# Peptides against a protein of PDB entry 4M9S: the designs that were tried, part 2

Target 1, 135 residues: chain A of PDB entry 4M9S
Amino acid sequence: SRGLVGVECITPYSYKSLAMALQRCVEVLSDEDRSALAFAVVMPPGVDIPVKLWSCVIPVDICSNEEEQLDDEVADRLKRLSKRGALLSGKRMPVLTFKIDHIIHMFLKHVVDAQTIANGISILEQRLLEIGNNN

## One batch from the design tools (peptide; made by RFdiffusion4, then SolubleMPNN)

Design b1_p8_2_s4 (from b1_p8_2, 5 letters changed)
Fold by OpenDDE base, seed 5:
Structure b1_p8_2_s4 (fold): chain B 135 residues (1-135), chain A 8 residues (1-8)
Amino acid sequence: as target 1 above (135 residues)
Amino acid sequence: MFVLRPVF
């Protein structure tokens, strides 16, 4: 399947393709924000996902096991991604949610390594089971 | 080919 690499953007913009523009946006991210974006590939595109579900897969090194601090740090990473190249779309109401658009998700499916995708799905499934058993 | 991997 020729992914987004085949979408030549016939626009006067500095990038010959949307894929090259997105690649450049990813290259200028911090290692932490780039890692968060890699795991964003496991989320369904076009859906407003609560921060609590993002915290299941976004890798955060926090010295505290406080769930509230985890969600805050994850939210800050996702906010940075939403401000940089509109890689995510944030909504504050009724609850804080983030959405990955179909175009960005299609890009991530093409560039994120298959092992990271598989691991991220496995982690998400495990964490969702843990949440479901504790409620 | 560009490959995005998390940094661990």
Scores: peptide ipSAE 0.289, ipTM 0.867, DockQ to the pose 0.786
Fold by OpenDDE base, seed 1:
Structure b1_p8_2_s4 (fold): chain B 135 residues (1-135), chain A 8 residues (1-8)
Amino acid sequence: as target 1 above (135 residues)
Amino acid sequence: MFVLRPVF
């Protein structure tokens, strides 16, 4: 599979490849925002996902057990990623959702380590089962 | 090779 490394971006931008441009965008993120972006690989691309489902996989060090503070901190991380080079697309109406685009998701599948992908899927599956059993 | 890992 020729990954995004084979897409020469014929754009007026200083980057010869979209993969190199995306790598540079990721390198300038904070450790927290970079970690959030790594776990975004487990989400289906092109789907508007509610913040509550993002909170199942985005790692947040909160000293409080308040679920509301978890969703707010996750939402702030996702908003920062949305503002930095369109790594995510946010919608506020009717509910706050974030979407990963197919191109960004394809990049993440190539650069995120296999253990992080496997762990993130396992965590998401577990949390979805917990949500499904509590309804 | 660039590798993206979460930082904990």
Scores: peptide ipSAE 0.287, ipTM 0.866, DockQ to the pose 0.771
Fold by OpenDDE base, seed 4:
Structure b1_p8_2_s4 (fold): chain B 135 residues (1-135), chain A 8 residues (1-8)
Amino acid sequence: as target 1 above (135 residues)
Amino acid sequence: MFVLRPVF
């Protein structure tokens, strides 16, 4: 009985054309928003992630150690990324979350430098352990 | 090759 081997999903988007379009979207970002997008590669794609978990990996230069100010500034960066080229998807209810799409995540995995990926994973793991130990 | 890196 013939197995379904052979739906090549010919996506009409040549991976090259989408990658070039995404590259142009990234080139017009601010240095801050581009840095935030680079660290977004460490997040699992297709998952609605609370801002608090994004604040673990998004580099923010804040003059205060207030967790509230950190989450607000991170949320503003993620909001800008959601508006610029739909690089993220934001959801406000029941809590403010952001999601990276599988296509964007796949692009980031190919263009983000390997050291940034490794560092971002290490930072996320460390901060998740800190959150877990404080509960 | 396009490479995305953080700017610190």
Scores: peptide ipSAE 0.283, ipTM 0.863, DockQ to the pose 0.548
Fold by OpenDDE base, seed 2:
Structure b1_p8_2_s4 (fold): chain B 135 residues (1-135), chain A 8 residues (1-8)
Amino acid sequence: as target 1 above (135 residues)
Amino acid sequence: MFVLRPVF
């Protein structure tokens, strides 16, 4: 009986300080990396998500429709985000995956506009159906 | 209020 005393309730003050720190981290991103981070809100927090599923929602302008180039460019954006402010956590093995932390996801739910969230969910759902129908 | 929007 000692399993619940380690959740530091981030006081509203600690949350404001963290939110301000995260805001500063977001403000120094490129437009592309900020856009990638905005769409990260549609991913379930705490789950190691393969790059292929991230490529369903991360907006990338590629000169070719080659899936390999899409996944590489998406992976590079997510790698940049993982190195900046711990916004994501990347794992290379067994497959390249990225995870959004619960705290970062909670922040994004408050700062990403509702229309972007709705659009990102719709895009993800559509592309998941396309992947599912091609298998 | 800070609002994060994608740039398209």
Scores: peptide ipSAE 0.286, ipTM 0.864, DockQ to the pose 0.546

Design b1_p8_3_s1 (from b1_p8_3, 3 letters changed)
Fold by OpenDDE base, seed 2:
Structure b1_p8_3_s1 (fold): chain B 135 residues (1-135), chain A 8 residues (1-8)
Amino acid sequence: as target 1 above (135 residues)
Amino acid sequence: MPKILPVP
């Protein structure tokens, strides 16, 4: 009876090799880009997420109160991450979006601190409520 | 595995 919907069985060996490769990619990031990647764990994998929703969770120290400059700086961090192989997939049209793949998201769930994940979820929930109440 | 440390 039918029921092998393709679990790509990432063998524990393929996972260890991929995790070592991803670890090296993370180690060469700036502290800012590494922080942006850590908070990407709170996003649903396989979904094209608009930059405005990424700006809810990516910490940016901006010298200006302009929300437009926040989205631009966040977009630049996400663009840098998208150039680091399979960390993120960017789409420019019709709206600038970024997607985290399931494999990268699974890696982040194992290497991001549980308190950082919890804080990132709480921040996202708060900012989504603020966006929902202001529209 | 090294933890990606909490953001300050």
Scores: peptide ipSAE 0.081, ipTM 0.781, DockQ to the pose 0.166
Fold by OpenDDE base, seed 1:
Structure b1_p8_3_s1 (fold): chain B 135 residues (1-135), chain A 8 residues (1-8)
Amino acid sequence: as target 1 above (135 residues)
Amino acid sequence: MPKILPVP
C-alpha cells in the first residue's frame, strides 16, 4: 500500500480522492480506534505529542485507576492507528510520541462534529491545567 | 460529506 505520506492536495479532485480513501480507512476501524482518531483533531498538526497528552483526550474505559495503564492502552490505540497508513506517525525516541499529519488533521476538521471538537479542546485544556498544578 | 464519527 502506498502510504498517504507526501500526498499534497493540489486540487479539489485530489482532496475528494484522498477524503474517499480516508473514509474507507475510518470505516474499517473499531469503534474505539475511530473514537481515538476523532479526538486526534484537537491536537496541533505536525507536532510530536507525548502519549501523556494524548491520554488527556482519548476516551479509554479502564478497569483500574492506574495512570500507567491508561497511557499503555492509549499508546496501543495510537500504534494501531499508525499501522493503518498515514493516520498517525509514531516516534519511539527519545520519548514515545505520536504526530497527526496536516492532511489527516484537515480531513478530521471536516468530518468530526463541531461540538465534539469543542468538547475535546475543553477537556484537553482542563487536563493540562490539572497536570500543571500538580507539578 | 457524511459526518464520519459518532463520538459518544
Scores: peptide ipSAE 0.079, ipTM 0.781, DockQ to the pose 0.178
Fold by OpenDDE base, seed 5:
Structure b1_p8_3_s1 (fold): chain B 135 residues (1-135), chain A 8 residues (1-8)
Amino acid sequence: as target 1 above (135 residues)
Amino acid sequence: MPKILPVP
């Protein structure tokens, strides 16, 4: 599957067809991976985001208070999404990062609930302030 | 289009 990174111009028809294909990909996700994909909408598109920043917004039910296990579980969810072709792009070097494509991000803005987007932004802002005050 | 919701 050629990544969508080379499509600078999508016709409304091409977007509708892509949105139908993406909808079908989302329907076959686990509930956890679908939730992780929903919160991916709060990230800036086209940017390689470190796993640590993804862990601020990806909901993980962890039985342990170990921060290291949070980043690993988040990384595994994002790795599963990246294996679904166009949903995310993982980069292992120099640092483990994930990127949402502009087209996938535009799809998510239409299909994620507006309250979920607002909550995800608020959570990200709060966690970034906590990180910034602890450094 | 169906909405993607977080699983509660």
Scores: peptide ipSAE 0.081, ipTM 0.778, DockQ to the pose 0.168
Fold by OpenDDE base, seed 3:
Structure b1_p8_3_s1 (fold): chain B 135 residues (1-135), chain A 8 residues (1-8)
Amino acid sequence: as target 1 above (135 residues)
Amino acid sequence: MPKILPVP
């Protein structure tokens, strides 16, 4: 008896409908929240990531250079994204973390510019090395 | 699909 490994036949219809729904959800974001969502593509999907690691890649142009205020502004952007359906999942306990869903991350890989992805990875790697060398 | 992010 060969078990039919249920290939979840994501019909091209359900995929197109989901992609169109996600596209509309992204189009109604502010430019800041849309930029924050674009850089979420550099994070591993399905992992609860601390706000400190999100602050390594989320662009913040308007807040003071104080590291504490940067983490708070990043947290507020990620909280707004978490209220927009399945874009992000926030967890407050034991530490404030955010997680990107696998479906959203797959969508972002198709709609985010390849140079933006490469730049976001490079910035994350550089800032993680700086954090590691200061400890 | 057209690349939409980041929107310039």
Scores: peptide ipSAE 0.076, ipTM 0.777, DockQ to the pose 0.183

Design b1_p8_3_s2 (from b1_p8_3, 3 letters changed)
Fold by OpenDDE base, seed 1:
Structure b1_p8_3_s2 (fold): chain B 135 residues (1-135), chain A 8 residues (1-8)
Amino acid sequence: as target 1 above (135 residues)
Amino acid sequence: MPTILPVP
């Protein structure tokens, strides 16, 4: 059975109401969770992304050089965002992944600063090259 | 104005 991925055609009206609802959801986030949500704009929408790739772009102030603590703190931020409505979709099996929906990603493209987007892409590209060269 | 993320 071909699952029709229902392209929910958001009407301009549905977009405006959704943007207002999302704006209210963003306003009640902590600064840390809001920053994590901002950097979600650099991820491809509709793709299940492993936590290790999210840790490449999510800003975490960790006083410890332990890579394991970075992935855990990033995972906790993404888990909090996944509980705030439809901001992210988490999967625990076979591996812990998070996905941004196309609609949320479209919203973020309009509200995230262009320099933040450019910096986040550059950081992701650099860290992916480093991971690819170390394997 | 829409809140620009991240809020500085």
Scores: peptide ipSAE 0.064, ipTM 0.755, DockQ to the pose 0.182
Fold by OpenDDE base, seed 3:
Structure b1_p8_3_s2 (fold): chain B 135 residues (1-135), chain A 8 residues (1-8)
Amino acid sequence: as target 1 above (135 residues)
Amino acid sequence: MPTILPVP
């Protein structure tokens, strides 16, 4: 049985069409979900990242200091993004994780402001150091 | 707030 390895040759036309489709998907986001998607650019693409690490960079205004409520609100934002096509991929087992695809990550690197990317990396590094020093 | 700009 000859497996047709469908080399999806992404033509420059398919790329322009995908970029326009992604732009339209981003334009219909709420400001909160769009902000969460922007900070997804600081995550390594193709890796299943636990919600606890997403909570280090996703900006959430919470009335409670409960860490569980932070992770739940972040998880709900990421779940909404995962329902909007190829923006994120969620896994529920063995642990709740979200993954950004390489194509979406490449798109975000071009459309997210460079200062926002730099700030998001700095915030992630700081919070990872705080987690590492408290364990 | 992070701004996702339209792709030019």
Scores: peptide ipSAE 0.065, ipTM 0.762, DockQ to the pose 0.482
Fold by OpenDDE base, seed 5:
Structure b1_p8_3_s2 (fold): chain B 135 residues (1-135), chain A 8 residues (1-8)
Amino acid sequence: as target 1 above (135 residues)
Amino acid sequence: MPTILPVP
């Protein structure tokens, strides 16, 4: 019997209560941090994603053409989201990564606009193709 | 539930 690796049986009641708590956490975010959180829905849940892959989908108004400043600004937004408790989990070693939890990702699928999700996927796919063709 | 929109 290969144990069911922890499907946290989120009862519909615990999910609704958590969704209400998460909604209140989202309402107090800045517009920039809320946008970054919205685009986090396109990432696979439970995976430690490098900042460079987050920078493919997190919208950042950078006044500088320096790609290095993009990763730093994206990392700062993701660090702010990780300080909001359950929204993201940051890991500094061995590489700076951020992870979205399955529960948060499930919440985002219900509260992020469907067109935003579709656009974020298309942007991620395009940027991954550009990275793949330049290597 | 309110929709999270990216701010344009």
Scores: peptide ipSAE 0.068, ipTM 0.768, DockQ to the pose 0.163
Fold by OpenDDE base, seed 2:
Structure b1_p8_3_s2 (fold): chain B 135 residues (1-135), chain A 8 residues (1-8)
Amino acid sequence: as target 1 above (135 residues)
Amino acid sequence: MPTILPVP
């Protein structure tokens, strides 16, 4: 018996209601937290991603040259997003990680501009190459 | 309408 992997049939009505709820949650974000959420679309959904990889794509205007302060500010943005319902799931141990859920990721793919997605992927790829060459 | 998240 091949189990029907339950395709959670998100009915178009559940999708519209969820999209409206998510839209309202996004509208009350600061511009910084909203930008951080937009760039979350470049991350694989359902994966616990370390803050260091989030810092590769989340734009932060920091007056300090300390890479540690970048990761802290990014972590604070992601912590704020994780407190706003189901936007992100934070895990503190063993390493501070954040995960985007598949539903939120699908929402972001529809509401984030295609050029922003392309730019975010390009930035992530560049920063991953820099990290890989320095190790 | 999809709210384009304004990325600067």
Scores: peptide ipSAE 0.060, ipTM 0.762, DockQ to the pose 0.190

Design b1_p8_4_s1 (from b1_p8_4, 3 letters changed)
Fold by OpenDDE base, seed 4:
Parts: structure tokens; C-alpha cells; sequence
Structure b1_p8_4_s1 (fold): chain B 135 residues (1-135), chain A 8 residues (1-8)
């Protein structure tokens, strides 16, 4: 998919219409996928982010502590989101990555609960530090 | 207003 990276909301009306469409799209998601989408707000828009970094913030209940299982489950959620219009864009090669477009990110910044954003940023920062210290 | 909250 080409994504919405090059699209701009020129008018308040365009933004409102897009927001309404996105709201309806979000309402039909599963609770798990909706939660994953909420935490996507903490990622920088327009950047291809490896699944490993997404796994730092996407809440997943896994039976094992294996990182591979976590990454696979996160990838499945992100794949589902990428199939729901312009919510995410996936790239399989050379490495599996997902990207949130600027317009979707802007929408999320306005609709995601403020506490969720704050918590997500804190969790991401903590886990990035752990990754950075272990490499 | 529409608010997106994670469900855990």
C-alpha cells in the first residue's frame, strides 16, 4: 500500500470526515487490535519500525517469555491493522516493519487517552534503554 | 468526544 504519508488535510472538514471514518474503523476492531492501535501513537510517524520495537509497547499476553513468540503475536496484530485501510503500512523485506502514517498518528494523538499515551511513552523509553544496554 | 482506551 502507498500509505497516506503524502496526503494532507487541507480543510477542517476533510479532517472531520476522516476522523469520523477512522472512528468507525476503530469501533469494529477487536479489543486486542484496538489496544494495539492505541499504543501505536507512541511511535514516530512515517518511520518503518521493526516488530521488535513495536513489541516494546503493544500489550500481549503470551504463555512463554520467548521474545520470538512475543514478536510473532505482535506482528499478527499489526498485520491485521495493516489490512484495515490506512491504519498501518507493513513491509516484509528486508526486515518485517510497520509504519504509522502522519495522518493516522495525528488522529490518534487527539483520540487516545492521555494516560495511555503517557504510560506508553514511559514503557517504550524503559524498554529501549534495556535493549540499548544489552547490545 | 471519542476516546480510544486500551482494553486489557
Amino acid sequence: as target 1 above (135 residues)
Amino acid sequence: PFTLVPVF
Scores: peptide ipSAE 0.241, ipTM 0.855, DockQ to the pose 0.623
Fold by OpenDDE base, seed 1:
Structure b1_p8_4_s1 (fold): chain B 135 residues (1-135), chain A 8 residues (1-8)
Amino acid sequence: as target 1 above (135 residues)
Amino acid sequence: PFTLVPVF
């Protein structure tokens, strides 16, 4: 599958075609990976975000409450998303980060449930505040 | 319309 990196939406027709392709990509994801993708909408597009910040919004229910295991599980989910149609772009050096492209983000803003977006933003803000207070 | 809702 060709990565969606560098795709530009020039016309409403192009958007509809791209949206259909993205919908198809989302439908074949596991429930866990699809959930991770949904919450990716709360991140700013075009920014390399450290895994630690992704872990603030990506729901993980399987791993132990150990913070290190949480980051590893989140990283694995984001890596899988990166491999499937370049839904995310990963960088390993100097720090492991993931970035959501503007087009993917625009798609997510349209299709992710509004309550999910609101909840995700609230959770991110709360957890960022907690991180800031622990420093 | 297609709607994406996370599964917990």
Scores: peptide ipSAE 0.263, ipTM 0.861, DockQ to the pose 0.631
Fold by OpenDDE base, seed 5:
Structure b1_p8_4_s1 (fold): chain B 135 residues (1-135), chain A 8 residues (1-8)
Amino acid sequence: as target 1 above (135 residues)
Amino acid sequence: PFTLVPVF
């Protein structure tokens, strides 16, 4: 997949065309991948984010006995997104991380429901506090 | 307008 790294929106028209292409890409995603993509909006763009932090906001249905598989399941979803329309960029070294491009992030900020964004931020903040207190 | 909402 061709990444959008280093691509800038020069005109509203170029952005609109890209947004239309991205919309079509999002429409064909599974419900779980679409949900993961929606919550990607809470991450800062252009930053390589470890899977552990993604797992704070990506919704995964896991049974209590499968808690150790949470990061793996999240990683699988993010990997699928990275293979679709340059929605994310994965990096395996030095650690497994995923990054949302600035342009994709701007698209998500425009199309993701405002309440979803607010909820996602709240969830992230809560989970980060929990991590900070347990370390 | 296109709106993206997670499936809960």
Scores: peptide ipSAE 0.261, ipTM 0.862, DockQ to the pose 0.643
Fold by OpenDDE base, seed 2:
Structure b1_p8_4_s1 (fold): chain B 135 residues (1-135), chain A 8 residues (1-8)
Amino acid sequence: as target 1 above (135 residues)
Amino acid sequence: PFTLVPVF
């Protein structure tokens, strides 16, 4: 897989072509995986983010699920996204983390609904405060 | 324009 890690958008045309390719990739995702990708926009690009922090914003039906089960479900979604080209990059060790590349993040900032971005940030901030208070 | 919205 030619990782998008080496792709630089040098021209508006290159960006348009990349955006079209990414749009096609997004359109074939399941609703769950597409939702996970949408909320990836709230994460800082180029940073290895632990699954626990992803679980703060990835929508999962938590009915009867323990926190550990939530992380597993989130991880599965992120793993699927990581297999879709260069949407995400996963690391298994030492801690399971996922990273969104700058180019993908820029794409998401342009295509994800503005209200979704705002809501996602608010949710993340709230959950981070809860985690911080419980530590 | 293409818009991505999460499905709940």
Scores: peptide ipSAE 0.257, ipTM 0.861, DockQ to the pose 0.655

Design b1_p8_4_s2 (from b1_p8_4, 4 letters changed)
Fold by OpenDDE base, seed 4:
Structure b1_p8_4_s2 (fold): chain B 135 residues (1-135), chain A 8 residues (1-8)
Amino acid sequence: as target 1 above (135 residues)
Amino acid sequence: PFVLKPVF
């Protein structure tokens, strides 16, 4: 039995109300957390993504290029976003992952600047290639 | 700076 992937039909009304609520939630974020949320749009929605892959696209100003510090700082940002409810969902077991919901992702696709999305995709692609070549 | 577009 192939499970029905439930198409969540968002009504225009529910989308508008949610968009307004989400916009308010985004407005109260720090500039850093808002930037992290913007780049979350490049991730596939509904997928538990390891922090290491998030670190490929989340902009972090770290004094040292140590991968461990990068992952920790990215994880902290994603944790803050997850504490604000619907923005991200964190999962600790079996591995620390974060997931962007389809609804949030759809919202971001409409409100994030197209150039920001394009840049984020390019950065992700580049860093994934680097990871793939180093393994 | 990340600029959110107004949601209308």
Scores: peptide ipSAE 0.019, ipTM 0.566, DockQ to the pose 0.140
Fold by OpenDDE base, seed 5:
Structure b1_p8_4_s2 (fold): chain B 135 residues (1-135), chain A 8 residues (1-8)
Amino acid sequence: as target 1 above (135 residues)
Amino acid sequence: PFVLKPVF
């Protein structure tokens, strides 16, 4: 059985049309949800990422430094994004995770400022090291 | 709080 790895050859036309549709979806987001979506670009596409790791890069304004409140607020933002078409895919079982699709990730890499991407990666790396040292 | 400048 030849597994047709359907290389969805995104034709330049389908890419442009999808990019235009995605751009319109981004424009109607709140500033907070749009910022959360921008930082989704630092995550590897196609991977179910636990909320705890998303909380390392998703900007949230919390009144308390309680870690539980941070994860809940991040989860709420990611849930809102997952309800906006194909922006994110959420899974509740076995653990609450969110995944960015390859196509959405490619779109974000094109529209998010390069310095913002670099900063987000640096922050993720730093916070992952801190988590790793505390376990 | 991680305050980031809006990207869009």
Scores: peptide ipSAE 0.018, ipTM 0.581, DockQ to the pose 0.099
Fold by OpenDDE base, seed 2:
Structure b1_p8_4_s2 (fold): chain B 135 residues (1-135), chain A 8 residues (1-8)
Amino acid sequence: as target 1 above (135 residues)
Amino acid sequence: PFVLKPVF
């Protein structure tokens, strides 16, 4: 069985239609969930990313500095986004992970402010260094 | 608040 890797040639028209559909999905999100989605652009597409790494970039206001509470709140946001169709793909086992699709990632690269992307990358890099130094 | 740029 030759898997036809259907190169979906995203025509400009298909892109416009998809972008319009995604825009509608984004508009109905809460401010918090929309912010979480925006910062998803800093993650590599097509990779199952553990919640702990998502927590490095997803802005969360928690009453405690407990890492466990942070991960839970981040996970809840990402779970909500994963219920919005193709925005994110969640996997519960063996470890709770979320993945951004290439198409969604490409969309976000166009609609998220360049400074926001740069800031998100910087934050991620900093937090990864902190995690790496603590291991 | 993150403002999505209008795609169009």
Scores: peptide ipSAE 0.020, ipTM 0.573, DockQ to the pose 0.147
Fold by OpenDDE base, seed 3:
Structure b1_p8_4_s2 (fold): chain B 135 residues (1-135), chain A 8 residues (1-8)
Amino acid sequence: as target 1 above (135 residues)
Amino acid sequence: PFVLKPVF
């Protein structure tokens, strides 16, 4: 299973701040898209990351063993997030990539639960190791 | 489930 049981978001930011505007953007997301956004915190900000690497951390409930179908579902989630203001930036060429901006990444580091972040990093490291060993 | 808890 590639899903989280739950994600908790806590923010101390005031209503007149940029962070409050971001909080409102997060609140209107579906649970699925919000979970995907939470795991974006494990990626380095300002870097165009291929969908294949995003697929290492984005939670997907689809019980498909087909890697191609997994990457397509992840890409669709990231595309939805990219259409929700400045949450993500997508590029189609030369390879389909998504980037998290520094401001959004900083926001996520403050509002995403520390255990969720740690788990996401651990999962990413494990899956990267598996990819590296299979090559 | 995602739970947003505002800290005020």
Scores: peptide ipSAE 0.011, ipTM 0.518, DockQ to the pose 0.070; fails the geometry check

